Peptides against a protein of PDB entry 9IZ0. Designs and how they scored, part 32

Target 1, 345 residues: chain A of PDB entry 9IZ0
Amino acid sequence: ITCLGSNGHTYKQLVKGGNDDLRQDAVMEQVFEQVNGFLRSYRKTSQRNLSMRTYKVIPLALKTGVIEWVQDTIPLGEYLDSAHKVYHPKEWSLSTCRKLIAEKQMEDLETRLKVYDLVCRHYRPVFRHFFLESYADPVQWFTTQTNYARSTAVASVLGHVLGLGDRHGQNILIDKTSGEVIHIDLGIAFEQGKKLPVPECVPFRLTRDVVDGMGITGVEGVFRRCMEFTLETLRREEDSLLSVLEVLRYDPLFSWLISPLRRMKKQKMQLENFNQPESGNITTDASRDPKIQRNNVSGESEAERAILKVRQKLSSTLSVEASVGELIRIAQDPSYLALMFCGWS

## One batch from the design tools (peptide; aimed at target 1 P197)

Design b2_p15_7_s4 (made by RFdiffusion4, then SolubleMPNN; from b2_p15_7, 6 letters changed)
Fold by OpenDDE base, seed 5:
Parts: structure tokens; C-alpha cells; sequence
Structure b2_p15_7_s4 (fold): chain B 345 residues (1-345), chain A 15 residues (1-15)
């Protein structure tokens, strides 16, 4: 819908209906705004304008809401598919790469690593070209690439700490003006991504194209340092962050678990991305609600486990540098990326 | 690895 604001400006808004719990998105955006408050309070993070980019979510009812349309953005995955066809027209298509990885999904790690390496050799990174194409001025180019590395660092730390899942290239927007990343569709949090059909094994998305966008330094510069400063801030504000999460424990409307319906929808979308659209009219009569025995895992017990896991991720047992170093290592490890749905780009 | 001179320039640009 397009709404006319009281200021005379027209705002595009996405009315989302269905099984997506927009309350989870709205709550996660509120957590991000609190974290942005912490990042503004400390000199090391405030002097670098470190923030998680947010968007407005207005839940209207249990299954409906209005999402702010983020102007001047492109999905990372849309840019990468387009750019790869331009810069590497002789390499494999994204569909070919996806198919080969899927065909080996049930194989051993050694076989999956061989297929991942093969895909990587036939699908090279291109995301550096986003900055080179979009910014002819060297100062704008450097500024936007720096903003990208900074925003990706904040999102990577915060995404790891909160256990954000489903971080595929369509759920990460790039702001074409600032170069900053905007994470959308936040309804898979608190490590529920590990319960997907293809379990998420990485702490955050740090694929070859995500790194290629950081330029010649890759992870070794702005990105690493901004991760360190972000994690230092979150460790200092641990009790404040946990207090925000404890409020959600008492919200009967907040789901700490991935809904069976959302899980099934993500399963179907993963399968449909592999099958050519056979035009089969599967009228799935959605009326057979299988009585999935609600194992009475009290929402309270799941909230408690989630909060404990956040506390564990904020532990000072390792230095900030050691913790960030290990996170970066794991996020780039082929042994994890080869297990992902799209770990090559 | 970045040349040490480039690393110093990048460290200086972030101060």
C-alpha cells in the first residue's frame, strides 16, 4: 500500500499477511534499537557510527502487519545473481550450483567438501563490483565500502549473539546509498535456524561474496575491528541486554520456537528452488491441521534456554579478539559452508 | 596478507 503521511510525503508500505510472525520481527527490531543505544553510549562504537540498521514493523493482528518499505535497497542475492552473469558469463549458473549442492546434501562431509570446492571454482565472487559500479568518486567508493564492512560487522556480532537464522542473500538488503546492510525477516532467532531442514552451522553469513564486498582487506581491517568493538560493547551491556530479553519471556505472544507452519513454508521454498515449476495444481487443502502433539515444552523453558545461550555468547572467558577471531574462522570454514544451502556466495 | 604500510594507512583512517 502507499500511505500519505501527515507531512505530505507518500510512504510505500508492505502489507504482509499469512504465517510470518511479524511480532517476532517487531520485537527483534526493538532489541536492535536498544543495542543501537548501547553502541551510541560508548566512544569506540559511537565514533564509528556503529549500528544495526532497523526498519519499522507495525503488527496489526496475530498474522498481519505493515512493514516499512526500505527504499533504495537491493537484496544481496539479487545483485550477486545479476553481477555474476555479467562478470562471469562462462561460469556455472546459480541454479546449477544449487542443484549440485542439493544432490550431495545427504553425502558425507568429504564428498560435500569436494562438491563445494568444485562449485567455488565455477562460481567466483563478484560483490566488489557493487561498490565499483555504484560509486565513481573514490571517496564515496571508500566511504560506502567502509560502511558496508562496519554494518556487516555489527550485524554479524548481533546476529551471532541473538542466534539469527535464515540469513540467505534475499534476507540481507544492501542500501545503495550508504552501502550498509539491512537484515529482514527476523522470525528465525535464538538458534532456531539449527532446526531447519538444512541446519545453519555458521554463526553469521561470511561467504566469499560477503568478504569480497569488504575490498582488498577482506575480513582483516574494518570488519574485524568493528566486530571487536561491537562485542566489547555487548559484553559491557550484558545485564541491560538480558533484561530486554527477559521482558520477552513474559510476553505470551512471543514465540521462542520456529512455528511448524513457518518451518513447512521454508521447507517448501527450499524444495521449490530445486524443482523446476511443474505446473501441478497441488491444491494442498490446508484444512488438515495435523495434531502435532504440542510437546509441552513451556515457552518459558525455551526462553530460559535462549537467554542462557545469549549469556554464554557474551562470556568473557575468551578475550574479545580471540572470540571474534574464532567466529570469523568458523564463519569462513569450508567444513561448515559446504553444509549450508548456499555457502559459496 | 596486506602490506604493512597499507595496514598502517587503514589503521590511521579509522582513528
Amino acid sequence: as target 1 above (345 residues)
Amino acid sequence: ELPPALKKLLEAAEK
Scores: peptide ipSAE 0.010, ipTM 0.383, DockQ to the pose 0.014
OpenDDE base, seeds 1, 2, 3, 4: peptide ipSAE 0.009, 0.000, 0.000, 0.005; ipTM 0.430, 0.345, 0.297, 0.374; seed 1 fails the geometry check

Design b2_p15_8 (made by RFdiffusion4)
Pose (drawn by RFdiffusion4):
Structure b2_p15_8 (pose): chain A 304 residues (1-257, 299-345), chain P 15 residues (1-15)
Amino acid sequence: ITCLGSNGHTYKQLVKGGNDDLRQDAVMEQVFEQVNGFLRSYRKTSQRNLSMRTYKVIPLALKTGVIEWVQDTIPLGEYLDSAHKVYHPKEWSLSTCRKLIAEKQMEDLETRLKVYDLVCRHYRPVFRHFFLESYADPVQWFTTQTNYARSTAVASVLGHVLGLGDRHGQNILIDKTSGEVIHIDLGIAFEQGKKLPVPECVPFRLTRDVVDGMGITGVEGVFRRCMEFTLETLRREEDSLLSVLEVLRYDPLFSWLGESEAERAILKVRQKLSSTLSVEASVGELIRIAQDPSYLALMFCGWS
Amino acid sequence: SFLEQFEEALKPEFS
């Protein structure tokens, strides 16, 4: 539902009748805003203008809340389905991949990796072409690319830290003229998903297409540097963060999918921010564990 | 079949 504005600008409101965890999304957005404040009160984490982008959430009811449909965007999942066909029509469709992996479900590890390797060899990455031929001449394109890299890196680090759940393209919105990513529908949090009926391996969203969209350079450069600056900044302001997560713990609103998984979850948050390992080594291991095909194969259908 | 049903169950519901 799109309404005009007194200043003359239209605002789009996405109202959902489905039982999306909009209250959890709201509290998560509050945490994200406070993180943006942390990144704001520091030299390195603000010269890059890095921020985990937040979309305003106004949940009137958990089942029937209303959120701000962000200014003109195309979701990642709804995108690069058309781009896949237009750019690579000869290669296989999502139908062949999907249920072919469906056949993979009951198979062993080597079979799963083999079929995944085959399908991934068939379906070359295509998201790299969104930033080309869409935004503008090269300066704006590069600004948009670095904005995406930064925003996705910060969002991914924060999601790994807070154990964010679903990370399919249907839950990612790319801005357009700016390039900052907006994660949507973050209902599953504090390590909720991996432990699904169907298990996962990857801690944060990192497919081949996503790393192809970061530019010619994969996730080694601006992405890693933004991630590691984010990790160090989050560590330096760790006490305030755990304070925020604690106040989340003691209220019966945040979903942690007497004693609760929230305690263990925050302990794992502390471990993830623990200074025992160098931050650079932590970012390296995170990139490796999110990029390796062995982990990617077991994730789920698609996710090429 | 289970994966497809499971995928559908994870899809966000819009109005």

Design b2_p15_8_s1 (made by RFdiffusion4, then SolubleMPNN; from b2_p15_8, 10 letters changed)
Fold by OpenDDE base, seed 3:
Structure b2_p15_8_s1 (fold): chain B 345 residues (1-345), chain A 15 residues (1-15)
Amino acid sequence: as target 1 above (345 residues)
Amino acid sequence: DELLEFLESRKPKLL
């Protein structure tokens, strides 16, 4: 839909209807707005304008709502597929790579690592070209690449702490004006992605293309430093962050568990994305609403477990540098990336 | 080729 704002500006908005509970997305955006408050209050993060990019979510009913259409954006996966065809036209198609990974999903880790390595040799990173082709001015190029590395660092720390998982390339938007990343479809949080048929094994997405966008320094430049400052801020504001999450423990509308319907939808999407190369709008009209008796007791126990995991991730047992170093290592480990739906790009 | 050879080498030898 298109809405006229009280300011006279016309805003495109996506109306989601059907089986998606936008209340989870709205709650996660509120958590990010609070975290952005902490990032603005702390000198090391404020001086670098570190923030999680947010978008407006207005839940209208149980399964309907309006989301902000983020203007001047492209999904990371859409850019990467298009750019790979341009810059590496002799390499394998994305569909060929997906098929090979899918065909070996049930094989042992050693086999999956060999398939992953083979796919990586036939599908090279291209995301550096986003910055090189979009920004002819060297100052704009440097600024946008820096903004990308900064926003990715904030999103990576928050993704780990809040358990948002690896994220797929359609759930990460790139702002064409700033180079910043916007995470969308936040309905899998608190490590519920580990309960998917293809489990999310990494703390955040740090694939070869995500790193290629950081330029020549890769993870060892702005990215690592901004992760460190973000984690230092979150550790300092642990009690404030946990207090925000404790409010959600008592929210009867928030679900600490992936709903059976959302699990089935994500399962189907994981299975269908192995078999279909094209971005078809899958309007799955699954109109049978099983009355989800939310056993409140199971939700409260999962909320407590989720908050405990957030506290554990904010532990000062390791230095900020050591913790960030380990997160970066795990997120780039082929032994985890080979287990993902799309770990090569 | 190399992947197929590796996968064939991992087939349980039918006793």
Scores: peptide ipSAE 0.021, ipTM 0.571, DockQ to the pose 0.022
OpenDDE base, seeds 1, 2, 4, 5: peptide ipSAE 0.000, 0.008, 0.014, 0.005; ipTM 0.226, 0.347, 0.436, 0.346

Design b2_p15_8_s2 (made by RFdiffusion4, then SolubleMPNN; from b2_p15_8, 10 letters changed)
Fold by OpenDDE base, seed 5:
Structure b2_p15_8_s2 (fold): chain B 345 residues (1-345), chain A 15 residues (1-15)
Amino acid sequence: as target 1 above (345 residues)
Amino acid sequence: EELEKFLESRKTKLL
């Protein structure tokens, strides 16, 4: 929809209806706003303008709301598919790569690793070209690539700590002006991604293209240091962050669990959106969700488990550097990446 | 202050 503001400006907005609980997105955005407060209060993070990019979500009903249309953005996956065709026209198509991974999805780790490695050899990273083609000025190029690495670092730490799932290339926007990442569709949090039909087993998205966008240093330098400063800030503000999450524990409107029906629909819609070309009519058929009687007692126990996992991820048992080093290792490990959903690559 | 306002705004929506 397009709305005329009281200021005379026209705003494009996305109306989302169906099975996505926009209250979850709105709550996660509120958590990010609080975390952005902590990042602004800490010298090491404020000096780097570290923030999670947020967007406005207005829930109108249980399953309907309005989302801010983030201007001047492109989905990471849309850019990568287009750029790969331009820069590597002799390599495999994304559809071919996804098909090969999907065909082996039920096989053993060794078979999945062989297919993942084979795909990686025939589908090379291209995301560095986003910065090279968008910015003719070297200072602007360096600034936007730095902003990308910084925003990706913040999002990676927060994504791990809050257990954000469904971080495929269509749920990550790139701001064409700043180079910053914007995470959308926050409907999978608190490690509910591990409950998908194909479980998520990485802490955050750090695919080869995500790394290629960081330039010649890859993860070493701006990205790693910004992850360290972000995690140091979150460890310092642990009690404040947990207090925000405890308020959500008592929110009868918040769902700590992804419904089985929503789990199945998310991965089906991912498959369908990858197999349908240009026909933009997503008629979300509003099939009646069965009244899952929310046993309130089960919701509190899952909230408590989620908060406990957040506390465990903020534990100071390892140094910040060791913790970040392990997260970066796991997020890039082929033994984990080969187990991901075919749409993750 | 912003955190307290956030927490209080959430409590008042639950009451």
Scores: peptide ipSAE 0.008, ipTM 0.404, DockQ to the pose 0.020
OpenDDE base, seeds 1, 2, 3, 4: peptide ipSAE 0.000, 0.000, 0.000, 0.005; ipTM 0.224, 0.277, 0.306, 0.340

Design b2_p15_8_s3 (made by RFdiffusion4, then SolubleMPNN; from b2_p15_8, 12 letters changed)
Fold by OpenDDE base, seed 4:
Structure b2_p15_8_s3 (fold): chain B 345 residues (1-345), chain A 15 residues (1-15)
Amino acid sequence: as target 1 above (345 residues)
Amino acid sequence: DELEEFLKSRETKLL
């Protein structure tokens, strides 16, 4: 839809209907706005304009809402698929890579590592070209690449701390104007990504293309330092952040668990990316509700566990530098990336 | 090597 603002400007809006509860996205955006308050209040983060880029979500009902259409954006995965075809037209297709990785999903780690390495050799990083193509001015190029590394660092720390899941390339937008990352589809949080059919094993998305966008310094430049400052801010504001999350504990509209419907939808999307449309009318009788043993873990016990896990991630047992170093290591570790649905790009 | 040859041999059957 197109809305006329009170300022006389016309805004495109996405009306989303279906099985996705936009209240989860709206609540996570509110948490990000609070964290942005902490980042503005702390000298080290404020001096760098560190923020989680937010978007407006207006839930209208349980299954309907209006989402801000973020103008001048592209999904990371859409850019990467297009750019890879241009820069590496002799390499494997994204579909070939996906097929190989999940044909081997049930194999041992050694086999999965060999397949991941093979896919990586036949699908090279291209995301540096986003900045080279989009910005002819060297100052604009440097500014936007810096904004990308900064915003990715904030999103990586915050995404890890809040256990934000489903961080595939379609759920990460790149702002073509600022170079900032915008995380969308926030309804998988508090480590519920580990409950997906392909469990999330990395703290955040730091694939080869995500790193390639950081330029020649990769993770060792702006990115690492901005992760450190962000984590230092979140540790300083631990009690404030936990207080925000405790309010959500008592929100009857907030779900600390992945919905069965969302889990099934993600499972179906993962499987449909495998099935080329062979025209077989298989009437899959949808009537076999697998008795998912609802372990009646009270929603309160899951909220408490989630908050405890956030507190554990903010622990000062390791230095900020050591904690960030370990997060970066794990996020780039082939032993984790080989287990992911799309860890190579 | 063997896995790469095996996978190349499958790619040539899908073309």
Scores: peptide ipSAE 0.026, ipTM 0.637, DockQ to the pose 0.033
OpenDDE base, seeds 1, 2, 3, 5: peptide ipSAE 0.022, 0.006, 0.026, 0.020; ipTM 0.608, 0.335, 0.625, 0.602

Design b2_p15_8_s4 (made by RFdiffusion4, then SolubleMPNN; from b2_p15_8, 11 letters changed)
Fold by OpenDDE base, seed 1:
Structure b2_p15_8_s4 (fold): chain B 345 residues (1-345), chain A 15 residues (1-15)
Amino acid sequence: as target 1 above (345 residues)
Amino acid sequence: DELEKLLESRKTKLL
């Protein structure tokens, strides 16, 4: 829809209905706004303008609301599919790669690693071209690539700490003007991605294309340092962050648990979106969510467990550098990446 | 190679 603002400007807005818990998105955006406060207060992060890019979410009812249309953006997955066809026209299609991974999803780790390596040899990274194509001016190119590496570093730390799941290429927007990343569909948080039919096992998305967008230094330099400064800020503000999350413990609208029906739907819809050609008016019938008696006791225990895991991730037991080093290692480890859902790549 | 040289040349012009 397009709305006329009280300022006389027209705003495009996305109306979502039926499947997305926009209240989860709205709550996570509020957490990101608070974290952006901490990043602005700390010298090492403020000097670099480190922030999680946010968007406005207005929940209207259960599973319905209005989302801000982020102008001048593209989904990472949409860019990568298009760019791969241009730069590597002799390589395998994304559909072929996803099919091969899906066919081996029930096999052992060794078989899945061999398939993942085979796919990687026939589907090379292209995301460097986004910055090369979009920015003729060297200053703009360097600035936007730097903004990308910075925003990806912030999102990676926050994604790990808050346990954000479902970080596939359609849930990550790239701002064409700034090069910054915008994370959308925040309805899988606090490690609920580990409860999907195919569990998520990486701390954040650090695929070959995500690294390729960082330029020649890859993860070494701007990205690593900005992860370190972000984690240092979050460790400093641990009590403030935990206090924000404790307020959400008592929010009756927030769900600390992904429903079994939603778990099945997310990975199924990802599979269906890969198999349907363009005409997908998926009127998914509003089959009544069985009244899962939210035993309030189970929700509170899951909130407490989620907050405890956030605290554990902010632990100073390891240095910031050691913690970031291990996160980067795990996020790039083929033994974890090969276990991911075929739609995550 | 040529892309890395272009990237390195862009990086060195900004330092």
Scores: peptide ipSAE 0.000, ipTM 0.269, DockQ to the pose 0.016
OpenDDE base, seeds 2, 3, 4, 5: peptide ipSAE 0.000, 0.000, 0.000, 0.000; ipTM 0.279, 0.243, 0.250, 0.244

## One batch from the design tools (peptide; aimed at target 1 D166 L196 P197 V198)

Design b2_p16_1 (made by RFdiffusion4)
Pose (drawn by RFdiffusion4):
Structure b2_p16_1 (pose): chain A 304 residues (1-257, 299-345), chain P 16 residues (1-16)
Amino acid sequence: ITCLGSNGHTYKQLVKGGNDDLRQDAVMEQVFEQVNGFLRSYRKTSQRNLSMRTYKVIPLALKTGVIEWVQDTIPLGEYLDSAHKVYHPKEWSLSTCRKLIAEKQMEDLETRLKVYDLVCRHYRPVFRHFFLESYADPVQWFTTQTNYARSTAVASVLGHVLGLGDRHGQNILIDKTSGEVIHIDLGIAFEQGKKLPVPECVPFRLTRDVVDGMGITGVEGVFRRCMEFTLETLRREEDSLLSVLEVLRYDPLFSWLGESEAERAILKVRQKLSSTLSVEASVGELIRIAQDPSYLALMFCGWS
Amino acid sequence: EYESLDEKLYKELLEE
C-alpha cells in the first residue's frame, strides 16, 4: 500500500498477514541500529561509511504486522531468475537443478558433491551483470558495487555473530541507485537454521552468484577488509553488545530457535568475537567456510 | 507453527 506524503514523497508499506516473526525482526533491527551507532563512533568503521542497513519495522501484531517496503528495490531471489534466462538461456533452468538436488537428498556425500558440481558447472554465475548496464556510468557503478560489498559483508558478519537464519534470495533486497543490501525476514536467529529438519553448512549467505556480484575480485579485498574491520569494531565494543543481547535474553520476545538456547547462543557470540584467534585469521576462515563447494553442496536445492 | 522456507520446500518434495 503506497501513500503520498506532505513533503510530496510517496511511502510504500508492506503489510503481511502471514506469521512472519516481525517482532523478532523489530528487535533485530534495534540491534542493527545500535550496531550502526557503534560503527558511527569510530574512525575506521566510519571512514568506510559501513553500516548494516536497517529497514523500519512497525509490527502491530506478530502475525499481522506492517513493515516499510523500502524505496524501489528488486529482491535478489526474484532477480537473477530473469537474468539467468536472459544472460544464459542455453544453460539449465532452475527446474533441472531443484529437484535434481531433490534426488540428491537421500544420496551419500560423494554423490551429493558430484551432482552439485555438475549442476554448478552447468549454471554459470549471472548476478555479476546486475551492477552493469543498470545504474549509471562507471563511478556510480563502482560506488554501488562497494556499497553492496560493504553492506553485505557487515550483514553477513553480524548474521554469523547473531546466528541469523534464512538467507535465500527471497530474503535479500538490493537497493539500486545506492547498492546497500537490506536483509529482510530475519525471523530465524541465534543459530536457528542449521539445525533444521534439513541441515545446512554455510554460516552466512554466500553463493557463487553473490561473490560474482562483488566484482571481478571475489571475496578477497574490499569484502574481506570490511568484514575484518567489522569484526574488530564489534570486538572493541563487545561489552555493550553483550549487554544488548543480555537484555534481549531476559525478555520473552526474541526467538532463540528457564534455561534457553539464548545462553549458549550468546556464549557462541562471545566465542565468535573471542580474541584468541586473530581477526584476520577469523575472517579468512569465515570466507573459506562460506565459499568452499564442499560446504555449499549440502546447503539446499539451488544456492548455486 | 513456524516453518522456514526450506522446511516448506522439503515438505513439498516429500509429497512428491

Design b2_p16_1_s1 (made by RFdiffusion4, then SolubleMPNN; from b2_p16_1, 8 letters changed)
Fold by OpenDDE base, seed 1:
Structure b2_p16_1_s1 (fold): chain B 345 residues (1-345), chain A 16 residues (1-16)
Amino acid sequence: as target 1 above (345 residues)
Amino acid sequence: PRLSLAEIEYLELLKE
């Protein structure tokens, strides 16, 4: 839809209908706007223009709303699939890699590490080419790559602290103008990604392609330093951030739990990526409601647990440098990436 | 058909 604003500007808007809880997205965007206030107030982050890129979400009903169309963006996963076909046409397809990881999903860690290593050898990083192709001017190239590393650092710290899940390549947009990342589909937060059929075990997405986009310095350049400054800011503003999250504890429309519908949708999408259509009429009688033990953990008790985990992640027990060092280590650890749905790219 | 090196490596991984 294209809407005319009261300012005379036309805004392209995406109407989402279906099972997506746009209220969760709208609430998380409000948290990001508050965090952007903290980043602007602190000298070390403000001098670098560190921010989480936000977009406007207007929930119209529980499952319908209007999302601002982010112009001049591409999903990271869409770029990577296209670029990989161009630069490495003799390597495996994304579908082959997904199938291989999927077939061995129930195997031990050793087998899954061997599969992950094999997939990595046959699916090499290409995301550096985004910056090399898009920016002929060396100053624009350097600026956009720097903006990418900065925005990825902010999103990585904030994504870890808030426990953002479902950070696959289709939920991360790249701004073609600035090189900044835009995170979308924010309805898996506060570590609810660990409750998925494939549990999320990385703090944020730091795959080989995410690192390749940082250029020759990788994680040890702008990225690490911007993570440190972002975490230092969030630790300083801990009480302010927790106060924002406490307001959400009393929002009856905010779900601290993954919705059963979203969990089922993700379970189906995971299973459909496992099932190549063998033509077998498996009438899977979907009537086996897995007794999700509704542990009657009140939504309030889950909110309290979520806020406690945020506080624990902001703990000053370790230095900022030690905490960031450990997060970067875990996010790149093959023992975690081999367990992910798409940890190789 | 000659198996690609990738198909050979995949088949070896399936035997383990």
Scores: peptide ipSAE 0.020, ipTM 0.513, DockQ to the pose 0.029
OpenDDE base, seeds 2, 3, 4, 5: peptide ipSAE 0.000, 0.000, 0.015, 0.014; ipTM 0.299, 0.326, 0.459, 0.472

Design b2_p16_1_s2 (made by RFdiffusion4, then SolubleMPNN; from b2_p16_1, 8 letters changed)
Fold by OpenDDE base, seed 4:
Structure b2_p16_1_s2 (fold): chain B 345 residues (1-345), chain A 16 residues (1-16)
Amino acid sequence: as target 1 above (345 residues)
Amino acid sequence: MRKSLAEVEYEELLKE
């Protein structure tokens, strides 16, 4: 839909209906706006205009809402699939890579590492080309690549601290004007991504293509330094951030747990992305819901655990530099990336 | 069915 604002400007909006709970997105966007307040107040982050890009989410009902349509964006995964076909037309398709990773999903780590390495050899990074194609002017190229590295650094720290899950290439938009990343579909937070059928084992998405977009310095340039400044700001504002999260503990509209329906939908989407329609009638009898013992872990106990984990991630036990160094290492570790649904791009 | 190039290379990788 297109709405006329009180300022006389027209805004495109996405009406989302169905089974998606937009309340979690709205809450996470509110947390990001508070964090953006901290980033603006701290000299090291404000001087670099560090922010999490936000979008407006207005939940209208349990399963219906209006989302701000972020103009001039593309999903990272959509760009990468298109660019890979252009720059590496003789390499494997994304579907081939996905199939091989899926076929070995239940195998040991060694087998999965071998498959991951094979996929990596036949699917090279291309995300550097986004900046080279989109920005003919060297100043615009440098500015947008810098904005990308900065925004990715902020999103990586926040994604780790808040335990954002489901950070696949379709849930990360690239702003074609600024080069900034916009994270969408925020309904998997507080490490609930570890409860997905393919558990998220990395602190944030730092795949080969995510790094390729940072240019020649990779993670060792703007990205690392901006992660350090962001984490330093969040450690300084720990009590303020925890106070924001404590308000959410008492929000009856906020769910600290992934909904069974959302989990099933993500399961189905993972399976459907593996099933190209070969016409085989595999009647997967969806009836065997394994009796997840409802351990009566009250929603309150999950909120408390989530807040405790946020506090632990903000711990000053390690320096900011050491903490960021370890996060970058883990996020790029093949032993974790090989376990991911799409860890190669 | 003809094995895909990926399936052939994968079977070679399992022999090493």
Scores: peptide ipSAE 0.028, ipTM 0.671, DockQ to the pose 0.033
OpenDDE base, seeds 1, 2, 3, 5: peptide ipSAE 0.025, 0.026, 0.010, 0.022; ipTM 0.667, 0.670, 0.426, 0.594; seed 3 fails the geometry check

Design b2_p16_1_s3 (made by RFdiffusion4, then SolubleMPNN; from b2_p16_1, 5 letters changed)
Fold by OpenDDE base, seed 4:
Structure b2_p16_1_s3 (fold): chain B 345 residues (1-345), chain A 16 residues (1-16)
Amino acid sequence: as target 1 above (345 residues)
Amino acid sequence: PRLSLAEKEYKELLEE
């Protein structure tokens, strides 16, 4: 839909209906706006215009709302699939890579590492081409690649600190004008991604293609330095950030837990992405949901645990440089990426 | 064709 704003400008809006909890997105966007306030107040981050790119979410009902449509964007995963077909037409398809990783999902780490390495050899990074194709002017090329590295650094720190999950290539948009990343579908936060059927084990998405987009310096350029400045800002504003999260603790409409319906939807989407229609009767016996004992962990106890975990991630026990160094190391570690649903791109 | 190559290399990788 297109709406006329009170300022006389027209805004394109996406009406999202169904089972998606847009309130989680709206709350996380409010947290990002507060963090953007901290980033604007701190000299080291403000001088670089560091921000989490936000979008407006208006929840109309429990599962329905209006999202501001981010113009001139493409999902990272959509670009990568298209670009990979152009630049590497002889390599494996994304569907082949997904199939091989899935077939070994239940195997040991050694087997999964072998499969991950094989997939990596047959599916090479291409995301550098986004900047080379989209920007004929060298100044625009450099500016947009710099904006990408900066925005990815902010999103990586925030994603780690807030425990953002479900950071697959369809939930990360690239702004075709600025090169900035926009994170969408924020309803898996506070490490609830670890409760997915394929647990998220990386602090943020720093796959080979995410790094390839940073250009020749990779993580060691703008990205690392912007992560350091962002984390330094968040450590400085720890009490302010925790106070924002404490307000959410008392929001009766904010869920600190992944909804069973969202978990099932993600399970089904993970399974359906593997079901090419080969007629094999895989009786998905949906009955083997491991009895995670519903310990009566009150939503309050989960909120307290989440806030405590945020505080722990902001700890000054390690330097900013050491903390960022370790996060970058873990996010790129094949032993973690091999365990992910799509760790190769 | 691509699946059969992947399946072959994958089988070879599991036999090592």
Scores: peptide ipSAE 0.024, ipTM 0.649, DockQ to the pose 0.034
OpenDDE base, seeds 1, 2, 3, 5: peptide ipSAE 0.017, 0.000, 0.019, 0.000; ipTM 0.583, 0.343, 0.596, 0.318

